# Ledger of designs, part 328: peptides against a protein of PDB entry 9IZ0

Target 1, 345 residues: chain A of PDB entry 9IZ0
Amino acid sequence: ITCLGSNGHTYKQLVKGGNDDLRQDAVMEQVFEQVNGFLRSYRKTSQRNLSMRTYKVIPLALKTGVIEWVQDTIPLGEYLDSAHKVYHPKEWSLSTCRKLIAEKQMEDLETRLKVYDLVCRHYRPVFRHFFLESYADPVQWFTTQTNYARSTAVASVLGHVLGLGDRHGQNILIDKTSGEVIHIDLGIAFEQGKKLPVPECVPFRLTRDVVDGMGITGVEGVFRRCMEFTLETLRREEDSLLSVLEVLRYDPLFSWLISPLRRMKKQKMQLENFNQPESGNITTDASRDPKIQRNNVSGESEAERAILKVRQKLSSTLSVEASVGELIRIAQDPSYLALMFCGWS

## One batch from the design tools (peptide; made by RFdiffusion4, then SolubleMPNN)

Design b2_p30_1_s2 (from b2_p30_1, 13 letters changed)
Fold by OpenDDE base, seed 5:
Order: C-alpha cells, then structure tokens, then sequence
Structure b2_p30_1_s2 (fold): chain B 345 residues (1-345), chain A 30 residues (1-30)
C-alpha cells in the first residue's frame, strides 16, 4: 500500500497478512526503542550514534498488520545473490550451495564441515562491493562502512541478548543511504530459533559476507569496539531492560513460543527452496502431521525462562571484552556455521 | 599510514568516537 503522509510524502507500507505474528514484531521494536534510549544516555554509545534501527509496526489483528516500508533499503540476501553473480560468475549458485548443505544435514559434524568448507571455496564473499559500488566519495564510503559496522555491532549484541532468531539475508535489510542494518521479521526471539527444523547455533549472524562488509579491519575494528560499548550499556541498564521484558510477561497476547504454524511455514519454506519444480507427480502423502506434542509449558514459565536467560547473558562474570570475544568467536566458528541453513554467506 | 590519515580525517569530521575506535585498531596492530 502507498500512503500519503501528513507531511506530503508518500510512504510505501507493506501489509503482511496470514500467519505472521506482527504483534511480536511490534513488541520487539518497542524493546529496541527503549534500548536506543539507553544507548543515547551513555557517552560511549551516544558519541558513536549507536542505535538499533527500528521500523514502525502497526498490528491490525492477531496475524495481520502494516509494516512501515523502509525506503531505500535492500535485503542483504538479495544484494549478495546479485553481487555474487556479478563478481564471481564462475562460482556455484546459491541454490547449489543450499542443496549440498541440505543433502548433508543429517550427517556427522566432520562431513558437514567438509561440505561447508567446499561451499565456502565455491561461494566467496562479495559484500565489500556494496560500499565500493554505492559510494564514489571516499568520505561517504568510509562513513557508510563505519555506520554498517556500528549498526551490525548493536544488532549483534542486542540480537544475542534477546535471542533473536531467523536472521537470514531476507530478514536483514541494508539502508542504501546510511549503510545501517535493519532487522525485520522479529517473530523468533528468546532463543526460539533453536526450535526450528534447522536449529540456530550462533548468537548472531556473523557470516563471511557480514564480515566482508566491515572492510579491511573485519571484526577487529569498529565492530568489536561497538559491540563492547553496546554490551557495557546493556549491562549497566540490566534492571531497566528486564523491567521492559517483565511487562511482556503479563501480556497474554505476547507469544514467548514459536507458533506451530510459523514453525511449519518456516519448515515448508526451507523445503520449497530445495524442491526445484521438477514436474514429477510425487504425490507423497505429506499427511503425517508430526503430532507437535503440545507440551503445555505455561506461557509464564517460558517467559520466566526467557527473562532468566537475558539476565544470564548480561552477567558481569566475564569482562565485556571477554564476553564479546567469545561471542565473535562462536559466531564465526565453522563448527556452528556448518550446522546452519546458510552459514557460508 | 592510511589508518593514521583516517584517524585524522575522523577527527576533522567531528567523528571523535570513530577516531578513538580507529586508534584502538592501530594499537592492536602494533
């Protein structure tokens, strides 16, 4: 939908309907706005203009709403697929890489690591080219690359702390003007990504292309330091952040659990990305509804466990530097990335 | 070095937090 704003500007709006719980997105955006308040209040984060980029979500019903269309954005995965074809036209297609990883999904870690390494050799990073293509002025290039690294750092810390899942390249937008990342489709939070058919094993997305966008310094520059300052701020504001999350504990409409329908939709989308339409009439009676055991774990007990995990992630038992160092290590570890649906890009 | 020039440029642009971040990178590379 295109709406004319009261300011005379036309805004595109994405109406999502169906099984997408936009209420969870709206709640997570409210949490991000509170966190942005904390980041603005702390000198080290304020001086760097650190923020989680937000977008307006207006839930219209339990499963429908209007999302503010972020203008001048591109999905990271869309850019990477296009750029990879341009810069590496002799390498494997994304579909080939996905197929090879999926064919080995049930194999041992050693076999999965070998396939992941093979895919990585045939699908090289290209995301650095986003900045080189988009910004002819060196100052703009450098400023935008810095904004990307900063924005990715904030999103990485906050995504880890809140246990954001489903952080694939279509759920991460790049602002073409600022270089900032915008996380969308926030319906998988509080480590519910571990309950996906392909469990998420990394704290945040720090794939080779995500790192390639940080330029020559990679993770050992602006990114690491901005992660540290962000985590320092969140640890300082722990009680305030937990108080915001406690409000959600009492929202009977907030889903602390991934819905069975959303899980099935994600499973289907994962499977459909593997089924090239070979025209074969395989009437495989997919009627085996896996009886999703409704473990009636009370929503309260899941909320309490989620809040406890947030508190544990904000623990000062390790230094900020040690905590960030371990997060970066895990997020880049091939032993975890090889287990992901798309850990190579 | 290019990194030192970028630190100076960051300061000239009033990006003090960036200058500090790049100085940190320069120190880690020494």
Amino acid sequence: as target 1 above (345 residues)
Amino acid sequence: SLLEELIELARELGLEGLAEDLEGVLEEKK
Scores: peptide ipSAE 0.059, ipTM 0.633, DockQ to the pose 0.013
Fold by OpenDDE base, seed 4:
Structure b2_p30_1_s2 (fold): chain B 345 residues (1-345), chain A 30 residues (1-30)
Amino acid sequence: as target 1 above (345 residues)
Amino acid sequence: SLLEELIELARELGLEGLAEDLEGVLEEKK
């Protein structure tokens, strides 16, 4: 939809009318704006213009809202699928890679690692080409690659701390003007991604293509340093961040748990991503899966557990450098990436 | 080196915080 603003400017808006609870997205965007306040107040982060890119979410109803349509963006996964066909036309298709990973999903770690390595050898990184294609001027190329590494660092720290899930290539947009990443579909937070049919086991997305976009320094350049400064800022502002999350504890509109409907939708999307036939036993009867122990843990006690996990992730037990080093290591570990639905790109 | 050229370019652009970050990477590689 195109809306005419009160200022006479036209804004493109996406109306989502579906089963997506945009209230979680709106709340997470509010948390990001508060964090952006902390990043602007701290010298090391403000000097680097570190921020989480936000977008306007206006929830209109329980499952309907208006999202600001982010102009001049492309989904990372859309770019990578297109670019891989151009630069590596003799390599495997994304569908072939997904099929091989899915066929081995129930196998042991050793078998899954062998298949992951095989897929990686036949689907090479291409994301460096985004910057080379889009920016002919060396200054613009370098600036946008820097903005990408910085924005990815902020999003990686925040994604870990807040336990953001569902960080697949369609939920990460690239701004074609700035090179910055924009995270969308924020409705899986506080480690609820671990409850998906394919559990999330990495702290954030740091796949080979995500690293390839960082240029010749990879993770050891601007990315690592910006992660360190972001984590240092969040540790300094721990009490402020926890106070923001405590307000959400009392928000009756915020769900600390993944909804059964959202879980089923993500399950369906994961199966579609694997080209697995709908096993006809997806009983739409959300009532009957008995192995979800509905721990009748009050929504309050799940909020308390989520806040406690955020506090634990902000612990100063390890240095900032050691904590960031471990996060980068885990996010790139083949033993975790081989367990993901799309860990190779 | 390419890294030294990138440090110079960062300074020319007024990106002092980036130049410092890249200098830190250059020191870690020595």
Scores: peptide ipSAE 0.046, ipTM 0.636, DockQ to the pose 0.013
Fold by OpenDDE base, seed 1:
Structure b2_p30_1_s2 (fold): chain B 345 residues (1-345), chain A 30 residues (1-30)
Amino acid sequence: as target 1 above (345 residues)
Amino acid sequence: SLLEELIELARELGLEGLAEDLEGVLEEKK
């Protein structure tokens, strides 16, 4: 829908209905706004204009609401598929790469690593071209690439700390004006991505194309330093962040667990994207709706576990530099990326 | 070097935090 704002500007709004819990998105956006307040309060993060890009989510009812349409954006995965066809027309298609990874999904780690390496050799990074194509002025090119690296660093730290899942290339938008990343579909948080049919093993998305967009320094520059300053700020504001999450513990409408329906929907979408024939013997006897007695006790225990896990991720046991170094290492490790739905791009 | 030129450009643009970050990268590469 198109809405006329009180300022006389027209805004496009997406009315989202169905199984996607927009309350979870709205809550995560509120957490990001609080974190953006913390990032503005400290010199090191404020001087770099570090922020998580947010969008307005207005929940209207259970699983329905209005999402602000972010203008002048493109999904990262849409850009990468298009750019790869232009810059590497002799390499494999994204569908070929997906098929080969899917065919080996049940194989051992050694076999999956060999297939991942093979896919990587036939699907090279292209995301640096986004900045080279979009910005003819060297200053604009450098500024937007810097904004991308900074924005990706903030999103990576927050994504790890809050345990954001489902960070595929269609759930990451690129702002064509600023180069910043915008994360959408925030309905998989607090490590619930590990409960997907293809478990998420990385703390955040740091694939070869995500790194290629950072330019010649890769992760060893603006990205690493901005991750460090973001984590330093979140450690200082730990009690404030935990207090925001504790308010959600008492929200009877907030779900700390991924719903079975959402897991099934994501499973179906993964299977459709892999062109795996439905082995017809998953008679999901949908008749045993396990009465998930929402034992209020189980919801409180999962909220407590989620908050404890956030606290553990903010622990000062390791230096900021050591913690960020380990996160970057894990996020780029082929042994984890080879296990992902799309770890090569 | 290209990195030194980028540090100067960052300072000229008033991006002092970026200049400091790129200086740190230049020191780690020496």
Scores: peptide ipSAE 0.032, ipTM 0.612, DockQ to the pose 0.013
Fold by OpenDDE base, seed 2:
Formats: C-alpha cells, structure tokens, sequence
Structure b2_p30_1_s2 (fold): chain B 345 residues (1-345), chain A 30 residues (1-30)
C-alpha cells in the first residue's frame, strides 16, 4: 500500500496478513525503542551511535497489520545466495548444502560435525563482498562496514538477552545505505526458538558469513567492543529493562509462548526448504498434533520464568569481557552450528 | 599496518570511539 504522510511524503507500506503475529513484533519494537533510549544515555554507546534498528509495526488485528516498508534493504540470505553464485560458481549450491545437512539431521553429533565441516569447505563466506561492491569510496566502505559490525553487536546482545529466535537470513535485512542490520519477524522471543522442530542452540546468529561482513578483524574488533559496551549498558539499566518486561507480563495480548500455528508454519517452511519440488502430491496430513500435555502453566508463570532468565543473562557474576567472550565462543561453536538448520552461512 | 591506517582514517572521520576500539585491537595483537 502507498500512504501519504502528514508531511506530504509518500510512504510504501507492507500489509501483512495471515499467520504472522504482528502484535509480538510491535511489542518487541517497543522494547527496542526503550533500549535505544538506554544506549543514547551512556557515553560509550552514544559516542558510537549504538542502536537496534527499528521499524514501525501497526497491528490492525491478531493476524493483520501494517509494517513500515524499510527502503533500500535486502534480506541477508538473498544477498548471500546471489553473491555465492558469483564469487564461488564452482562450489556447492545452497540447496545441496541444505540437503546434506537435512539428510544427517537424525544422526549423532560426530556425523553432523563431519557433514557441517564438509559443507563449510564447499560453501565459503562471501559477505565481505557486499561492502566492496556497494561502496567504491574507501570512507563509505569503512563507515558502512563499521555500522554493520556495530548494529550486529547490538542485535546480538539484545537477541541473546531477550532470547530472540528464528534468526535466519530472511529475517535479517541489510540496509544498503548505512550497512546496518534490521531484524524482522520478532514473534519468537524468550528462548521459544528452543521449542522449534530444529531447536535453536546459539545465543544469536554469528555464522561465517555474518563474521565475514565484519572485515579483517572479524569478531575481534568493533563487534566485540560494541557487544561489551551494549552489555555494560544493559547491566546498568537492568531494573529499567525488567520494568519494561513486567508491563508485558500484564498485557493479555502478549504471548510468552510460541503459538502452535507459528510452530506448525515454521515446521512446514523447514520441510519445504528440504524438499526440492518433486511433483509428487505428498499430502502429508500434518494434522497429528501430538497432545503435548498442556500442563496449564499459567501465562503468568511463563512470564515470570522469562523475566528471571533475562535477569540471569544480565548477571554481573562474570565480567562484561568474559560474558561477551563466552557468548561469541558459543555462537561460533561448530558443535552448536552443526545442529542448526543453516549454521554454515 | 592496515589497522594503523584504519585508526587514522577513523580519527580523520571524527569517529573517535572507533579509533579507540581499533587501538584496543592493535594492543591485543601486540
């Protein structure tokens, strides 16, 4: 839809309908705006212009809303698939890599690690080329790569603390103007990604291509330092952040649990990404919802557990540096990435 | 080194916080 703003400018708006819970996105965007307030209040984060990139979400109904269309963006996964074909035309296709990982999904960790290593050797990182192609001026190149590393650091800390799931390459947009990352589809939060058919085992997405975009320093540069400053700010503002989350505890429209519909949609999308379209009418009657005993854990008890986990992640038991170091280590660990749907790129 | 050139470039751009971050990386590599 095209809307005329009160300022006389015309804006493109995306109307999403169907099974996308735009209410969850709108709530997470409000949390990010509060966190952006904290980041602006501290010298170390403000001097670096650290922020989570946000977008406007207007939920119109349970499954319908208007999203501000983020201009000049590309999904990370779309860029990487295109760039890999250009820079590594003799390497394996993304579909071949997905198939090999899928075929071994039920195997032991040792077998999955061997397949992950094999895929990694035949699908090399290319995300550095985004910056080299898009920015001919060295100053613009360096500035945009820096903005990418900074925005990825903020998103990584927030993604860990809030337990954001479903961080695949189609849910991470790159702003072609600034190099900043924009996270979309925020309806899997508070570690509900661990309840997906393929459980999410990493604190945030720090795959080889995500690191390749950081340039020659990789994680041991702007990214690590900006993660540290972001975590330091969130630890200082723990009570303020927890107070924002406590407001959500009493929002009857906020779901602390993954919806069965969203879980089924993600299961279907995972299965469809494994199946090449062989023309066979496999009507897999996915109607067997196993009666997971809904222990009537009150929505209040789930909210309390989620808030307790946020508090635990903000604990000062370890230094900021030690905590960030451990998060980076876990996020890059092949033993976790080999278990993911797409941990190689 | 390329890292020293990036520190200088960061300062020329008024990105002092970036220059400090890259200096920290340069110190950790020595």
Amino acid sequence: as target 1 above (345 residues)
Amino acid sequence: SLLEELIELARELGLEGLAEDLEGVLEEKK
Scores: peptide ipSAE 0.033, ipTM 0.610, DockQ to the pose 0.013

Design b2_p30_1_s3 (from b2_p30_1, 13 letters changed)
Fold by OpenDDE base, seed 3:
Structure b2_p30_1_s3 (fold): chain B 345 residues (1-345), chain A 30 residues (1-30)
Amino acid sequence: as target 1 above (345 residues)
Amino acid sequence: DLLEELIELARELGLEGLAENLEGVKEERE
């Protein structure tokens, strides 16, 4: 739909209905707005205009809401698939890479690492070309690449701290005007992604293509420094951030658990991508899996554990530099990337 | 100014040739 705002501007909006609970997305966007307040108040982050890009989500009912249409964006995964076909037409297709990873999904880590390396050699990074294609002016190119590295750094720290899962290439938009990243579909937070059939093993997405977009310095320079300043700000504002999360603990509308429907949808998507279409009647008798009953951990006990994990991630036990260094190392570690559905791109 | 911030950033990154080019663009606009 298109709405006329009270300011005289027209806004495109997506009316979403059906299976997705938008309340979790709306709450995470509110948390990001508060964090953006902290980033604006701290000199080191304010001077660099560090922010998490947000989009408006208005939940109207349990499964219905209005989402802001983020204009002039492209999903990272859509760009990368298209660009890879243009720049590397003799390399393997994304479907071939996915099949090889899926066929070896149940094998040992050593075999999975060999397959990951093989895929990486036949599917090279291309994301640098986004900036080179879009910006002929060197100043615009540099500004946009810097904005990309800055926004990716903020999103990476927040993704780790808040335990944002399912950060695949379709859940990351790139703004074609600014080069900033926009994270969408925030329905997996507080490490609930670790409860998926294919668990999230990395703290944030830092694949070869994500790094290739940062230019010749890669993770060194703008990205690392902006992660450090962001983490320093969040550590300083720990009590403020935890107070925001405690308000959500008492929100009867907020679910600290992944919804059974969203879990089933993600599980089905993971299985459909790993299994050949064997026509097996997965009888949707969601009622009888006895493993669902044991997760009657009170939503309150999950909220408390989530807040405790956020506090642990904000701990000053390690320096900011050491903490960021370890996060970057883990996010790029082939032993974790080889376990992902799409860790090569 | 956005140009000054860009020049500082280029210098912080060790991109001196880019900083010089951006200073030249600043001088051409003044």
Scores: peptide ipSAE 0.000, ipTM 0.312, DockQ to the pose 0.012
Fold by OpenDDE base, seed 5:
Structure b2_p30_1_s3 (fold): chain B 345 residues (1-345), chain A 30 residues (1-30)
Amino acid sequence: as target 1 above (345 residues)
Amino acid sequence: DLLEELIELARELGLEGLAENLEGVKEERE
């Protein structure tokens, strides 16, 4: 819908109805705003304007809400598919790559690695072209590429710490004006992505295209340093961050577990993305919501486990540099990326 | 206070049930 604001400006808004837990997205956006407070308070992060880009979510009811339409954005996956067809028209289609990975999903790691390597050779990175095409001015190009690397670093650390899942190319928007990343669909947190039909095994999305967008230095430039400063800030503010998460423990509507319905929806979307070409607007009339009796007792124990895992990820046992180095290594490891739904792009 | 800021944010987002629970946690700490 399009709404006229009290300021006389016209805003596009997405009215979402049905099975999307807009309350969980809204709560995760609050956690991001608190983290943005910590990033603004700390000199090393504030001097770099490090932030997690947020969007407004207004839950109106359990199944209805208004999402801020993030203007001037594109899904990373949409850009990459379009750009790959332009820059590499002789390479494999995304559909071909997906089919080959899916056909080998039940095979051993060695076979899956061979297929992943084959797909990688026939589907090359293109995301650097986003910055080269969009920004003819060298200063704007450098600024937007820097903003991309910074925002990706913040989102990567925060996504790891909070255990954000379902970080596929459609759930990551690119701001065409700033180059910053915006993460959407936040309803898979606290490592619940490991419970998906195709488990997420990486701490955050650091695929070849995500790295290609960072420019010539890849991960060894702005990205690594901004990850280090972000993790240093989160370790400093550990007690504050844990206090925010303990508050969510007392929210009777907050879901520490992936809902069976959301899991089934993601399973269908994964299966459909293997079998059918991209027909756009899946208005899935998901009419039959089974009344999932949330056993309250299971929620508290999962909240405690989630908070404990966050504390463990903020541990100072390793240096910030060592911790970031290991996270970057794991996120780029072919042994994990070969297991992903789309680990090659 | 971080807790007050969270209560305000919960109210701004129309999360009244979260705001009420946060107020209860505030009262338990005072």
Scores: peptide ipSAE 0.014, ipTM 0.385, DockQ to the pose 0.017
Fold by OpenDDE base, seed 1:
Structure b2_p30_1_s3 (fold): chain B 345 residues (1-345), chain A 30 residues (1-30)
Amino acid sequence: as target 1 above (345 residues)
Amino acid sequence: DLLEELIELARELGLEGLAENLEGVKEERE
């Protein structure tokens, strides 16, 4: 829909209905606005204009709401698929790469690493071309690539701390004007991505194309330093951030767990994306809907465990530099990326 | 107060059931 604002500007809005819990997206966007407050208050982050890009989410009901349409954006995965066809027309298609990874999902780590390496050799990074194509002026090119590296660093730290899942290329938008990343579909948080049919095993998305977009320095320089400053700010504001999360503990409608319906929907979407014939004998005996006794006690225990994990991720046991160094290492480790749904791009 | 800002934000979002619960938490802390 298109709405006329009180300021006389027209805004495009997406009315979303169905099984998506827009309340989780709205709550996570509010957490990001509070974190943006902390980033503005701290000198090291404020001087770099570090922020998580946000969008307005208005929940109208449990599964229905209005999302602000972010203008002048493209999904990272849409750009990468299009650019890969242009720059590497003799390499494998994204569908071929997905099929080969899917066919080996049940194999050992050694076999999965060999298939991942093979896919990587036949699907080379292209995301650097986004900045070269979009910005003919060297100053604009450098500025937008810097904004990309900065926003990716903030989103990587915050995504790790909050345990954001489902960070595939369709859930990451690129702003064509600023080069900043915008994360969407925030309903998999607090490490619930580890409960997906293909478990998420990286702290954030730092694939070869995500790194290629940072330019010749890759993760070294702007990205690493901005991760360090962001983590330093979040450690400083730990009590404030935990207080924001404790508020969500008292929301009776907030789900700290992935819903069975959302898990099944993601499973179906993964199977459809792999064109695996349904081996017919998944009798999902859907009949035993375990009465998830929404014992309020179980929800509180999950909220408490989620908050404890956030506190553990903000621990000062390691230096900021050591913590960021380990996160970057894990996020780029082929032994983890080979296990992912799409770890090659 | 961060709790007051969150109550206002919950109301602005139409999350009245959250706002009421947060007011209850505020009253328990006062």
Scores: peptide ipSAE 0.016, ipTM 0.376, DockQ to the pose 0.016
Fold by OpenDDE base, seed 2:
Structure b2_p30_1_s3 (fold): chain B 345 residues (1-345), chain A 30 residues (1-30)
Amino acid sequence: as target 1 above (345 residues)
Amino acid sequence: DLLEELIELARELGLEGLAENLEGVKEERE
């Protein structure tokens, strides 16, 4: 839909209807706005204009809402699929890579690492070309690449702390004007991504293409430092952040658990992307009666566990530098990436 | 200022020689 604002400007809005709980997206966007307030309040983060890019979500009903249309964006995965065809036309297709990883999904780690390495050799990073193609002016190129590294750092820390899942290339938009990342479809939070058919084993998306977009320094410099400053800010504001999350504990409309329907939808999309026939054995684990996964864990007990996990991630037991260093290491570790649905790009 | 942001970025990257060169350009503009 197109809305006329009180300022006389027209805004495109996406009306989303269906089984997706847009309330979770709206709540996560509200948490991001609070975090953006913290980032603006501290010198180290405010000087760098560190923020999580947000979009407006207005839930209208249990399964219907209005989402702000983020103009001048492209999904990271859409850009990468197109760019790989242009820059590496002799390399494997994304579908070929997905198929090979899927065919080995049930194999041991050693076999999965060999297939991951093979895929990596036949699907090389290209995301640096986004900045080189889009920005002919060296200042704009450098500024937008910096904004990308900064925004990716903020999103990586927040994504880890809040346990954001489903961070595939279609759920990460790139702003073509600023180079900033916009995370969308926030319906898998508080480590519920570990409950997916392909468990998420990394704290955030830091694949080879995500790193290639940071330029020659990769994760070093801007990205690492901005992660450190963001984590330092979140540790200082731990009680404020936890207070925001405690309000959500008492929201009867907020779901701390992945809905069985969203899990099934994601499972189906994973199977379709793998071109795997529905092998009857995968249906048996999905056909575990949604009644039996009524573990009598009250929504309150899941909220309490989620908040406790956030508190644990904000612990000052390790330095900010040590914590960020370990997060970056894990996020890039082939032993975790080889287990992911799409860890090579 | 864009130049101040570039200087800070150069320092963040450990590119002290670039930061110094950009500071020199700042001083030449002031």
Scores: peptide ipSAE 0.012, ipTM 0.330, DockQ to the pose 0.012

